# Peptides against a protein of PDB entry 2KNC, part 15

Target 1, 74 residues: chain A of PDB entry 2KNC
Amino acid sequence: KGPDILVVLLSVMGAILLIGLAALLIWKLLITIHDRKEFAKFEEERARAKWDTANNPLYKEATSTFTNITYRGT

## One batch from the design tools (peptide; made by RFdiffusion4, then SolubleMPNN)

Design b1_p11_5_s1 (from b1_p11_5, 7 letters changed)
Fold by OpenDDE base, seed 3:
Structure b1_p11_5_s1 (fold): chain B 74 residues (1-74), chain A 11 residues (1-11)
Amino acid sequence: as target 1 above (74 residues)
Amino acid sequence: EVVQQLLEKLL
């Protein structure tokens, strides 16, 4: 029995759609891995910058605790 | 081989 031309056409269309979907999934996976690596690098750089700031003797904390000598806590 | 057997089973 000759190949059902409709089955061949639907199988080719299905294969193209599956390849396209697979390519999009691979692309999304690669981006997601890239973004996680970049975010991990950013958090490492932020952790280093915080460490360097903590070791900088010229760093004044933005939060100064002023002991108000006139505040008698009731 | 495998693709041909799948094609022969599908057609």
Scores: peptide ipSAE 0.028, ipTM 0.607, DockQ to the pose 0.052
Fold by OpenDDE base, seed 2:
Structure b1_p11_5_s1 (fold): chain B 74 residues (1-74), chain A 11 residues (1-11)
Amino acid sequence: as target 1 above (74 residues)
Amino acid sequence: EVVQQLLEKLL
């Protein structure tokens, strides 16, 4: 059987399309991994900023609890 | 090897 020129052409076209699709999937995967790492850093920095605000020596809680020593509960 | 054998069976 001689090489079916139509089958060879269709197989080459199919291979090019599959390589193109694989390249797009790899690109999308790399971006998705990058975005997840950047988001994890952003959430860590946001968590640190919240802790640094709590440890700020200028931060005074608006609420103070006082124990009234003279309160004799009825 | 496997891809060549598949190509030889297809052709």
Scores: peptide ipSAE 0.028, ipTM 0.609, DockQ to the pose 0.037
Fold by OpenDDE base, seed 4:
Structure b1_p11_5_s1 (fold): chain B 74 residues (1-74), chain A 11 residues (1-11)
Amino acid sequence: as target 1 above (74 residues)
Amino acid sequence: EVVQQLLEKLL
């Protein structure tokens, strides 16, 4: 049976569309993996900066507790 | 398998 020219054309078009879709999925997957690695690195650097700030002798807390010496709790 | 069975039906 000779190849149906319409089936051959539709199969080639379908293959091109599937290759294009696969390329877009691979591209999106690579970007998503890259962005997650960069975000994980950023959160690790931010966590380190918080620990470094807690150990920094120049860190002055924005909140100061004042003990009112005139407050006799009744 | 499925692709080969499709090719055998087309030929």
Scores: peptide ipSAE 0.024, ipTM 0.570, DockQ to the pose 0.042
Fold by OpenDDE base, seed 5:
Structure b1_p11_5_s1 (fold): chain B 74 residues (1-74), chain A 11 residues (1-11)
Amino acid sequence: as target 1 above (74 residues)
Amino acid sequence: EVVQQLLEKLL
């Protein structure tokens, strides 16, 4: 019984399609994980830069609160 | 095993 040429052809085509799909899924997964880690680091660095600015002795707040010594809040 | 049995069935 010679190999069913149709079964061989369909099995090879199916294998190529599955390998191609698997490669695309792995590639997309790796990029998605990379981009999420990079974005998380960027948001952490941005949050940290805000904290470092608040604790920076060179940072002068743009808002000057003048306590009016003559204002008796009645 | 399964791939080998498929190959033996193909030959």
Scores: peptide ipSAE 0.024, ipTM 0.580, DockQ to the pose 0.039

Design b1_p11_5_s2 (from b1_p11_5, 8 letters changed)
Fold by OpenDDE base, seed 4:
Structure b1_p11_5_s2 (fold): chain B 74 residues (1-74), chain A 11 residues (1-11)
Amino acid sequence: as target 1 above (74 residues)
Amino acid sequence: ELLELYLLLLL
């Protein structure tokens, strides 16, 4: 029995659609893995910067406390 | 977005 032309046509169309879907899934997976690695690196750098700030003798807190000299504590 | 557009083209 020769190849059914309809089966060949549908199999080629199905293969093209599956290749396109597989390419998009691979692309999305690669981006998602990249973004998660970059975000993990950013959170690690942010954590290190917070630790460095806590140990940095040049860190001046952005909050200045003013003692009101006119406050006679009741 | 791009995957949703492809799924809509498949449907």
Scores: peptide ipSAE 0.113, ipTM 0.765, DockQ to the pose 0.164
Fold by OpenDDE base, seed 5:
Structure b1_p11_5_s2 (fold): chain B 74 residues (1-74), chain A 11 residues (1-11)
Amino acid sequence: as target 1 above (74 residues)
Amino acid sequence: ELLELYLLLLL
């Protein structure tokens, strides 16, 4: 019995489908890993920048708390 | 986008 031409065609179509799905899953996985690494790096850089700002003697906190002497909390 | 394009190309 020669190879069933329908089985060959369906197997080729199925192989193309599986390769394309595998490529998309790998691509999505690589992007997700990249994005997580970049986010972790940005949070580390932000943490370092906050620590550097806290050690900067020129950093005046923008929050001047004026106690309103007229506010008698009832 | 890319997944939708691939699904459309398959259909």
Scores: peptide ipSAE 0.109, ipTM 0.764, DockQ to the pose 0.171
Fold by OpenDDE base, seed 2:
Structure b1_p11_5_s2 (fold): chain B 74 residues (1-74), chain A 11 residues (1-11)
Amino acid sequence: as target 1 above (74 residues)
Amino acid sequence: ELLELYLLLLL
């Protein structure tokens, strides 16, 4: 029985499609991992910028709480 | 995007 030419052609086409699909899945996985790491880094940098602003000795909160010593809550 | 590229490769 010689190799069935149709089986060989279909197997080559199937292999090309599977390699293409695998390459696209790997590419998407790499991008997704990259984007997740970059997003985590941006959120960390944003958090650091907020903490650095909170520890800035020049930052005075616009809201001051005063205890009114004459207020006896009725 | 990726699904469209797969559909274009299937056509």
Scores: peptide ipSAE 0.121, ipTM 0.770, DockQ to the pose 0.173
Fold by OpenDDE base, seed 1:
Structure b1_p11_5_s2 (fold): chain B 74 residues (1-74), chain A 11 residues (1-11)
Amino acid sequence: as target 1 above (74 residues)
Amino acid sequence: ELLELYLLLLL
């Protein structure tokens, strides 16, 4: 008994669909891993730049808290 | 985009 021609056609169509879906999943996974590695590198470089700024002896905080000793909140 | 292209190729 040869394979049913309908079963062969449906199996080939199903295989093409599964290969296409697998290729899209692999592509999405590769991009997601790439983007996460690149983002992690940028956040590490940003963190290092922030640490270097904090260790700069010329860095003065832009925020000066002035206590007005005459301000008695009524 | 890529998923839409695949769905369009399937249709």
Scores: peptide ipSAE 0.112, ipTM 0.766, DockQ to the pose 0.186

Design b1_p11_5_s3 (from b1_p11_5, 7 letters changed)
Fold by OpenDDE base, seed 2:
Structure b1_p11_5_s3 (fold): chain B 74 residues (1-74), chain A 11 residues (1-11)
Amino acid sequence: as target 1 above (74 residues)
Amino acid sequence: DLLERFLSLLL
């Protein structure tokens, strides 16, 4: 039996589609891993900056708490 | 050769 030209064409099309899909999945996976690592570093740096601000002896809190002397809690 | 081997697995 000579090669069925339809089987050959469908197999080539299927192989191209599978390779294309695999390449897109690998690309998506690499980006997702990269973005998660970058985001984790960004959140660590942001957390460190907040801690450094809290320990800064020159930092004055913008919020002042006042006790109302006239409020007797009735 | 490589294409013939691939086609021989499909036919």
Scores: peptide ipSAE 0.050, ipTM 0.691, DockQ to the pose 0.047
Fold by OpenDDE base, seed 5:
Structure b1_p11_5_s3 (fold): chain B 74 residues (1-74), chain A 11 residues (1-11)
Amino acid sequence: as target 1 above (74 residues)
Amino acid sequence: DLLERFLSLLL
């Protein structure tokens, strides 16, 4: 039986759709990996900046903790 | 190999 022209056309269309979908998935995966690395770097830089600010002798914390010596916790 | 198998299923 010669190749069914309809089966050939549907197989080619299916292959093009699968290649397109695979390319989009690879692209999304690459972006997701890139964004995770950049976000991890940003959080590390932000953590370092927070530690540097906490070690700054000019940084006066806005929160003053007063220990109420009369507070007998239940 | 895969293309030949696809072609052999199509013939």
Scores: peptide ipSAE 0.040, ipTM 0.652, DockQ to the pose 0.045
Fold by OpenDDE base, seed 3:
Structure b1_p11_5_s3 (fold): chain B 74 residues (1-74), chain A 11 residues (1-11)
Amino acid sequence: as target 1 above (74 residues)
Amino acid sequence: DLLERFLSLLL
């Protein structure tokens, strides 16, 4: 039997769609891996910057904890 | 060819 033209057309269309979907998934995966690595690096740099700031004797914490002396914890 | 091999898997 000669090739079923409908099977050929559907297989080509399906292959194009699958290749397109695979390319999008690979692209998304690469971006997601990149973004996670960049975010991890950013959090590490931010952690180091906090350590360096905490070791600076001139650093005054911007957060002042005020204990309300009138709050009797009822 | 690649097409004959592909067609032989489908058909």
Scores: peptide ipSAE 0.049, ipTM 0.685, DockQ to the pose 0.055
Fold by OpenDDE base, seed 4:
Structure b1_p11_5_s3 (fold): chain B 74 residues (1-74), chain A 11 residues (1-11)
Amino acid sequence: as target 1 above (74 residues)
Amino acid sequence: DLLERFLSLLL
């Protein structure tokens, strides 16, 4: 049976659609993985910046305990 | 080769 031109055309169209869909899925997957890695780094840097603020040598704890040596309790 | 094999499976 000679090549069914309709079968060939439909198969080529189907292949192009599948390749296009696969390319879009791969592209979306790569972007999603990239964005998650960048967001994880940003959250880690924010966490480190918060720890560095807590360890800032200019940050004096608001609570200073003074032992009054002269306080003779009644 | 891959295209010819694919076409030979379709014909």
Scores: peptide ipSAE 0.046, ipTM 0.680, DockQ to the pose 0.042

Design b1_p11_5_s4 (from b1_p11_5, 7 letters changed)
Fold by OpenDDE base, seed 3:
Structure b1_p11_5_s4 (fold): chain B 74 residues (1-74), chain A 11 residues (1-11)
Amino acid sequence: as target 1 above (74 residues)
Amino acid sequence: LLLEKFLEELL
């Protein structure tokens, strides 16, 4: 078969598009992995900060349980 | 090499 110039051109165009798409997918994957790691780190830091606050003898819990003395349960 | 083999398979 002689070289089908149309097949060569379409294959090169397809390869460029696939490389571009693959690069975008890799980039999105890297960002998604980074974001999940950063979020996990932030939740760990938040959990530590909550623990440190709970152990502070000066910490007053913001949650006051008000017993409604006028609530005679039906 | 890999591109040549791909071109040989395509052509």
Scores: peptide ipSAE 0.033, ipTM 0.643, DockQ to the pose 0.062
Fold by OpenDDE base, seed 1:
Structure b1_p11_5_s4 (fold): chain B 74 residues (1-74), chain A 11 residues (1-11)
Amino acid sequence: as target 1 above (74 residues)
Amino acid sequence: LLLEKFLEELL
């Protein structure tokens, strides 16, 4: 039985499409892993920056609690 | 090798 030229052509086209799809999936996976690692670093740096603001001696809380010494709750 | 086997199985 000679090779069915149609089966050969369809198989080659299918293989090219599968390779293209696999390459896109690998590319998307690599980007997703990269972005997750970069986001984790960004959140760590942002957490450190929040801790540094808590220890900033120039930070004055916008809310000043004044204890009224004359407040007798009557 | 792998491509030749695939071509032999297809042909």
Scores: peptide ipSAE 0.032, ipTM 0.643, DockQ to the pose 0.052
Fold by OpenDDE base, seed 4:
Structure b1_p11_5_s4 (fold): chain B 74 residues (1-74), chain A 11 residues (1-11)
Amino acid sequence: as target 1 above (74 residues)
Amino acid sequence: LLLEKFLEELL
């Protein structure tokens, strides 16, 4: 069958559009995977910082409890 | 293979 010039042109245009769309989807997928790995690392670092604060001998609670020695509980 | 079959059906 002789090449239909219109079918060839439309197929090439369609292929270029599909390649462009596929490249954008791959790019978005790579970024989304990267961001999820970075967020997981950040939550792990935040968890470690809470554990370190709980075991830090320099941590002084901002709340001081004063026992009122003059309070005779009735 | 798939591209060749597509080109053979197109041309």
Scores: peptide ipSAE 0.030, ipTM 0.626, DockQ to the pose 0.059
Fold by OpenDDE base, seed 5:
Structure b1_p11_5_s4 (fold): chain B 74 residues (1-74), chain A 11 residues (1-11)
Amino acid sequence: as target 1 above (74 residues)
Amino acid sequence: LLLEKFLEELL
């Protein structure tokens, strides 16, 4: 059976398109994993900075709650 | 295997 030149051309074109699509999917996957790790680290650092600010002994809340121990709620 | 069978069917 002589090589069907049309089948060869279509198979090569299909293979190039599949390789290109696979490369784009791998690239997108690598970026997505990288960005998610960096974002998770940034949110953890931001959470730690918020906790450190809340536990900072120099941080006075703008609201001082005075619990009046003598307040018998009438 | 798959590529060899494909090449044998193409040839």
Scores: peptide ipSAE 0.026, ipTM 0.604, DockQ to the pose 0.037

Design b1_p11_6_s1 (from b1_p11_6, 9 letters changed)
Fold by OpenDDE base, seed 4:
Structure b1_p11_6_s1 (fold): chain B 74 residues (1-74), chain A 11 residues (1-11)
Amino acid sequence: as target 1 above (74 residues)
Amino acid sequence: SLLELLKKLAE
């Protein structure tokens, strides 16, 4: 007799929805992986910049520590 | 159910 026309239509509609959802999940996964790789590269470059600063003899810390010689701790 | 739909497709 062949498959019922309503079953065929509903199965096709369901398949399209599942393919669409799968495509969205794959797309989100690819973006997430891309963003994580870019962030990892950014952190590596930031770490390198910190090491380069440490080796730069012209680097002077913005924070200074002062010793109050008049404080007696009373 | 999904099983019923698959059964109908197999007929």
Scores: peptide ipSAE 0.048, ipTM 0.666, DockQ to the pose 0.055
Fold by OpenDDE base, seed 2:
Structure b1_p11_6_s1 (fold): chain B 74 residues (1-74), chain A 11 residues (1-11)
Amino acid sequence: as target 1 above (74 residues)
Amino acid sequence: SLLELLKKLAE
């Protein structure tokens, strides 16, 4: 006997759906890996910018801390 | 079952 036509049609349809789902998962995985690499690069550049600022002799902090000598703690 | 469907394809 040949295979039942309904079984063949359902199996082909199922296979196509699984291939499509697999392709979507692979696509999402590739995007996620790319995004993580880009984010890591961004964080590295941001960290490098802080180090460069620390080595810049022209950098002066905008924030100053002053001690109030008149404060008695009351 | 899925196995029965696969057997039907192999017939």
Scores: peptide ipSAE 0.051, ipTM 0.678, DockQ to the pose 0.054
Fold by OpenDDE base, seed 5:
Structure b1_p11_6_s1 (fold): chain B 74 residues (1-74), chain A 11 residues (1-11)
Amino acid sequence: as target 1 above (74 residues)
Amino acid sequence: SLLELLKKLAE
């Protein structure tokens, strides 16, 4: 006996939906892994820049702190 | 059930 046409159609539709969902999940997973690697690299470079600044004796801070002697917090 | 559908496909 051949399979019922309705059963075949529904099975194909279900398979397409599952394949589509699986493809989206794989795509999201790949993007998430890529983004995490890029972010980790960015944070490492930022940490190195801070470390290099802290240990470079030639570095001069661009900001100066001034004490306002007249400020009484009113 | 899903099993019944698979059974019908196998007939």
Scores: peptide ipSAE 0.048, ipTM 0.663, DockQ to the pose 0.059
Fold by OpenDDE base, seed 3:
Structure b1_p11_6_s1 (fold): chain B 74 residues (1-74), chain A 11 residues (1-11)
Amino acid sequence: as target 1 above (74 residues)
Amino acid sequence: SLLELLKKLAE
């Protein structure tokens, strides 16, 4: 008989789609891992920068607390 | 099933 040409064509198309989907999933996975590693490094650098700021006696924090005298908690 | 598809390919 030989292979059914329609089955062959559909199987090839399905394989291509699955390979494409797999490639996208792998790509997303790699990006996600990369981004999490970069974010971890960013948080480490931020923590270090905060520590360095705390050790500088000349540092004046930009954050100020304002008391709103008109606020009655309602 | 995938096995049935493979069987059809082998026919």
Scores: peptide ipSAE 0.049, ipTM 0.660, DockQ to the pose 0.068

Design b1_p11_6_s2 (from b1_p11_6, 9 letters changed)
Fold by OpenDDE base, seed 3:
Structure b1_p11_6_s2 (fold): chain B 74 residues (1-74), chain A 11 residues (1-11)
Amino acid sequence: as target 1 above (74 residues)
Amino acid sequence: LLLELLLELAL
């Protein structure tokens, strides 16, 4: 039985489609991993910036809890 | 690899 030319053509077409799909999936995976790493850095920098804003002694929290020393709870 | 697989499928 000679090589079924149709099976060879369909296998080549299928292989090209699978390689193309695999390349797109790998590319998407790499971008997603990169984006998650960048987002994690951004959230860490944002957390540090929030700590730096909280440690800015010029930003007195408008809520100074005045412990009213005179409130002896009766 | 792909050429070997195509050759093995062609036999």
Scores: peptide ipSAE 0.032, ipTM 0.631, DockQ to the pose 0.078
Fold by OpenDDE base, seed 4:
Structure b1_p11_6_s2 (fold): chain B 74 residues (1-74), chain A 11 residues (1-11)
Amino acid sequence: as target 1 above (74 residues)
Amino acid sequence: LLLELLLELAL
């Protein structure tokens, strides 16, 4: 039986489609991993900037507690 | 692998 030219053509077409799909999936996976790493770094930098704001020596809490030393509880 | 499988099928 000579190589069934139809089976060879369909196998080559199927292989090209599978390689193309695999390449697209790998590419999408690499981008998704890259974007997640960059986003995680951005959230870490944003968290650090929030901590630096909390440690700002110019930040005075709007609420001051005064102990009234003259309050002798009856 | 894929080329060997195609060669076995062609044979």
Scores: peptide ipSAE 0.029, ipTM 0.624, DockQ to the pose 0.062
Fold by OpenDDE base, seed 5:
Structure b1_p11_6_s2 (fold): chain B 74 residues (1-74), chain A 11 residues (1-11)
Amino acid sequence: as target 1 above (74 residues)
Amino acid sequence: LLLELLLELAL
């Protein structure tokens, strides 16, 4: 029985579609992993910048709290 | 696998 040309054509079409889908999934996965690593680094740098600002010895709080030692609440 | 199956089907 000669090769069912229809089965060969459908199998080749199916293989091309599966390869194309696999390539798109791999591409999306690589981008998603890259973007998550870059975002995690950005959030870490932003967190460090906030910590450095909070502990910056050059940052004087605009509010000075004076404890009035003579204030005995009536 | 797929290529072998296609070759077997071609024979």
Scores: peptide ipSAE 0.029, ipTM 0.629, DockQ to the pose 0.062
Fold by OpenDDE base, seed 1:
Structure b1_p11_6_s2 (fold): chain B 74 residues (1-74), chain A 11 residues (1-11)
Amino acid sequence: as target 1 above (74 residues)
Amino acid sequence: LLLELLLELAL
């Protein structure tokens, strides 16, 4: 049975579509891995910035302790 | 490679 020219054409079209789909999947995977690494770095920097804010000598606790000099507890 | 495999499948 001679080569079914239709099967050859459909196989070439299918191969091009599969290569295109594989390239898009690889591209999406690379972006997703990149974004996860950048997000992890951003969350680490944000965590460090929160620790630096907790140690900021400009942070006066909103809690003013008023010592009542007139209260001698009996 | 892919063209050779398609040529072998077509023979």
Scores: peptide ipSAE 0.033, ipTM 0.644, DockQ to the pose 0.086

Design b1_p11_6_s3 (from b1_p11_6, 9 letters changed)
Fold by OpenDDE base, seed 2:
Structure b1_p11_6_s3 (fold): chain B 74 residues (1-74), chain A 11 residues (1-11)
Amino acid sequence: as target 1 above (74 residues)
Amino acid sequence: LLLKELLELAL
């Protein structure tokens, strides 16, 4: 039986399609991992910026609690 | 290799 040229052609076409699909999946995976790392870094920088704003030495709370030491509750 | 095995299986 000679080689079924149709089976060979279909197998080569299938292999090319699978390699192309695998390359696209690897590309998408690399981008997704990169994006997640960048997003995690961005959220960390944003968290640090909020902490730096909270520790602003120029920000005095508008409310001061004063304990009146002369108030002996009768 | 894989293409040779597929070609040999198709013969």
Scores: peptide ipSAE 0.034, ipTM 0.656, DockQ to the pose 0.058
Fold by OpenDDE base, seed 3:
Structure b1_p11_6_s3 (fold): chain B 74 residues (1-74), chain A 11 residues (1-11)
Amino acid sequence: as target 1 above (74 residues)
Amino acid sequence: LLLKELLELAL
């Protein structure tokens, strides 16, 4: 049983395809993890910017809760 | 290494 040259060729081709696919999956995974970390930082910075805006003493919330002191709920 | 194992498996 000589080495089936066809089996060797198909195994090498399959290995190259699997390595290529694995590299693409690893690359996509790394990007996805990077993007999630960057998005989490962006949402944290956005949250901090919202807190900074809320702490701006010049920022009057458009929602003035007028407690109508004269509304004695009958 | 992998090429040698693949060659041994093919033989």
Scores: peptide ipSAE 0.031, ipTM 0.638, DockQ to the pose 0.080
Fold by OpenDDE base, seed 4:
Structure b1_p11_6_s3 (fold): chain B 74 residues (1-74), chain A 11 residues (1-11)
Amino acid sequence: as target 1 above (74 residues)
Amino acid sequence: LLLKELLELAL
């Protein structure tokens, strides 16, 4: 029947479009998850590098607190 | 499942 051929053609076209769209969404999702994991690792490495700089025994704060023991508070 | 039911309805 003429209508059955049109329904089959439209169903095949719709299935191809849905599979293509699903594949693109899965691909984009996988890339986005990968990039977020790599960025999280980079931020962890950057945080560790900042902690290593803060624990550098060569870093002396430019500010020294001197307690004046002669100040008896008048 | 749904594609089989659609195919059985179209035959």
Scores: peptide ipSAE 0.025, ipTM 0.607, DockQ to the pose 0.056
Fold by OpenDDE base, seed 5:
Structure b1_p11_6_s3 (fold): chain B 74 residues (1-74), chain A 11 residues (1-11)
Amino acid sequence: as target 1 above (74 residues)
Amino acid sequence: LLLKELLELAL
């Protein structure tokens, strides 16, 4: 019955280690998925803010090109 | 299950 107690102890230790490793992997996976979703949302909002700045009807370009309708180039 | 069988075998 000595070897059986050692097998039980090693199996319990192995199970605890596997559960701990699985919990750490799940935790890391959840964080990684969360951070990627937040980063993707931030880059989308930043891309939209650039588009909204380029098409902002309040953004008047500092350079207005007036075509002089009376300029017939010689 | 497996842990109970292992415990019963140890006892």
Scores: peptide ipSAE 0.031, ipTM 0.639, DockQ to the pose 0.054

Design b1_p11_6_s4 (from b1_p11_6, 9 letters changed)
Fold by OpenDDE base, seed 4:
Structure b1_p11_6_s4 (fold): chain B 74 residues (1-74), chain A 11 residues (1-11)
Amino acid sequence: as target 1 above (74 residues)
Amino acid sequence: LLLDELLKLAL
């Protein structure tokens, strides 16, 4: 039986489709990993900027606690 | 490997 030309054609078409799908999945995975690393770096930089604000000697809390020294609890 | 086994089954 010579190689069934239909089986050869369908196998080549199936292989091309599987390689194309695998390449798209790998590409999407690489982008997703890249974006997650960039987002993690952005959140780290944002966290550091918040810590620098907390250590800023010009930062005064908007809330002041006053102790009423004249309040004698009954 | 798998392609060579499929080719042997087709022949």
Scores: peptide ipSAE 0.036, ipTM 0.660, DockQ to the pose 0.058
Fold by OpenDDE base, seed 2:
Structure b1_p11_6_s4 (fold): chain B 74 residues (1-74), chain A 11 residues (1-11)
Amino acid sequence: as target 1 above (74 residues)
Amino acid sequence: LLLDELLKLAL
């Protein structure tokens, strides 16, 4: 039987569609990996900013607890 | 390669 031209055409169309889909999946994967790395960096920088604020000697806690030494519990 | 095998299956 001669080459089934329909099978060849459908196989070429299928291959092009699969290559296109694979390229889109690779592109989406690269973006997703990039976004996750950027988000992780942003969360690390935000965590560091909280630690820097906690070590800032200009920030005194607004609340001071004093023990009343004169309270004998009578 | 893959195309030649597909061609052989189609013959």
Scores: peptide ipSAE 0.046, ipTM 0.697, DockQ to the pose 0.055
Fold by OpenDDE base, seed 5:
Structure b1_p11_6_s4 (fold): chain B 74 residues (1-74), chain A 11 residues (1-11)
Amino acid sequence: as target 1 above (74 residues)
Amino acid sequence: LLLDELLKLAL
């Protein structure tokens, strides 16, 4: 029986589709891992900057609280 | 493997 050209063509088409899908999944996975690592680093740097600002003895709060000594709550 | 078995089945 000669090679079923249709079976060979369908198998090659199926293999190309599976390889293409696998390549797209790998690409998406690599990007997703990269973006999550970069975002985690950015949030860590932002958290450190807030913590360092809160504990920096050179940081003066922009808000001055004046206690009104004459305010007797009615 | 799978391609060789498909090729044998086609022959």
Scores: peptide ipSAE 0.039, ipTM 0.678, DockQ to the pose 0.066
Fold by OpenDDE base, seed 3:
Structure b1_p11_6_s4 (fold): chain B 74 residues (1-74), chain A 11 residues (1-11)
Amino acid sequence: as target 1 above (74 residues)
Amino acid sequence: LLLDELLKLAL
Protein backbone atom coordinates (compact mmCIF):
# COMPACT_ATOMS: atom_id res chain seq x y z
CA LYS B 1 0.00 0.00 0.00
CA GLY B 2 1.69 3.21 -1.12
CA PRO B 3 1.48 6.13 1.28
CA ASP B 4 -2.14 7.26 1.23
CA ILE B 5 -1.68 10.75 -0.18
CA LEU B 6 -5.03 11.73 1.35
CA VAL B 7 -3.89 10.66 4.84
CA VAL B 8 -0.66 12.64 4.39
CA LEU B 9 -2.54 15.74 3.19
CA LEU B 10 -5.10 15.49 6.00
CA SER B 11 -2.33 14.95 8.58
CA VAL B 12 -0.43 18.02 7.32
CA MET B 13 -3.63 20.11 7.34
CA GLY B 14 -4.47 18.82 10.82
CA ALA B 15 -0.93 19.56 12.05
CA ILE B 16 -1.09 23.14 10.69
CA LEU B 17 -4.49 23.67 12.35
CA LEU B 18 -3.24 22.21 15.65
CA ILE B 19 -0.08 24.37 15.54
CA GLY B 20 -2.22 27.44 14.81
CA LEU B 21 -4.61 26.59 17.65
CA ALA B 22 -1.70 25.85 20.02
CA ALA B 23 -0.07 29.19 19.11
CA LEU B 24 -3.36 31.02 19.82
CA LEU B 25 -3.75 29.20 23.15
CA ILE B 26 -0.13 30.00 24.14
CA TRP B 27 -0.66 33.63 23.09
CA LYS B 28 -3.91 33.86 25.09
CA LEU B 29 -2.22 32.21 28.08
CA LEU B 30 0.72 34.66 27.94
CA ILE B 31 -1.64 37.65 27.68
CA THR B 32 -3.79 36.31 30.53
CA ILE B 33 -0.73 35.81 32.77
CA HIS B 34 0.60 39.25 31.81
CA ASP B 35 -2.78 40.91 32.42
CA ARG B 36 -3.16 39.22 35.84
CA LYS B 37 0.35 40.38 36.82
CA GLU B 38 -0.41 43.91 35.63
CA PHE B 39 -3.76 43.89 37.45
CA ALA B 40 -2.04 42.66 40.64
CA LYS B 41 0.46 45.57 40.33
CA PHE B 42 -2.42 47.99 39.71
CA GLU B 43 -4.25 46.75 42.84
CA GLU B 44 -0.98 47.06 44.85
CA GLU B 45 -0.46 50.63 43.56
CA ARG B 46 -4.12 51.41 44.35
CA ALA B 47 -3.73 49.99 47.86
CA ARG B 48 -0.55 52.11 48.29
CA ALA B 49 -2.31 55.24 46.99
CA LYS B 50 -5.16 54.59 49.45
CA TRP B 51 -2.61 54.24 52.27
CA ASP B 52 -0.87 57.48 51.25
CA THR B 53 -4.30 59.20 51.19
CA ALA B 54 -5.13 57.82 54.65
CA ASN B 55 -1.79 59.15 55.96
CA ASN B 56 -2.44 62.63 54.58
CA PRO B 57 -3.66 64.58 57.65
CA LEU B 58 -5.29 67.04 55.22
CA TYR B 59 -7.50 64.29 53.74
CA LYS B 60 -11.01 64.71 55.05
CA GLU B 61 -12.89 61.48 54.52
CA ALA B 62 -15.89 62.24 52.34
CA THR B 63 -17.74 59.70 54.49
CA SER B 64 -18.78 61.64 57.56
CA THR B 65 -20.54 59.15 59.80
CA PHE B 66 -23.48 61.26 60.90
CA THR B 67 -24.41 59.72 64.22
CA ASN B 68 -28.09 60.51 64.10
CA ILE B 69 -28.46 61.46 67.77
CA THR B 70 -32.22 61.02 67.31
CA TYR B 71 -31.89 57.32 66.39
CA ARG B 72 -32.77 55.61 69.60
CA GLY B 73 -32.54 52.04 68.38
CA THR B 74 -35.47 50.77 69.43
CA LEU A 1 11.23 11.45 14.76
CA LEU A 2 7.50 12.41 14.55
CA LEU A 3 7.71 12.43 10.73
CA ASP A 4 9.25 8.92 10.74
CA GLU A 5 6.44 7.62 12.98
CA LEU A 6 3.83 9.25 10.71
CA LEU A 7 5.60 7.74 7.69
CA LYS A 8 5.56 4.29 9.36
CA LEU A 9 1.84 4.73 10.12
CA ALA A 10 1.16 5.74 6.50
CA LEU A 11 2.98 2.79 5.07
Scores: peptide ipSAE 0.039, ipTM 0.671, DockQ to the pose 0.080

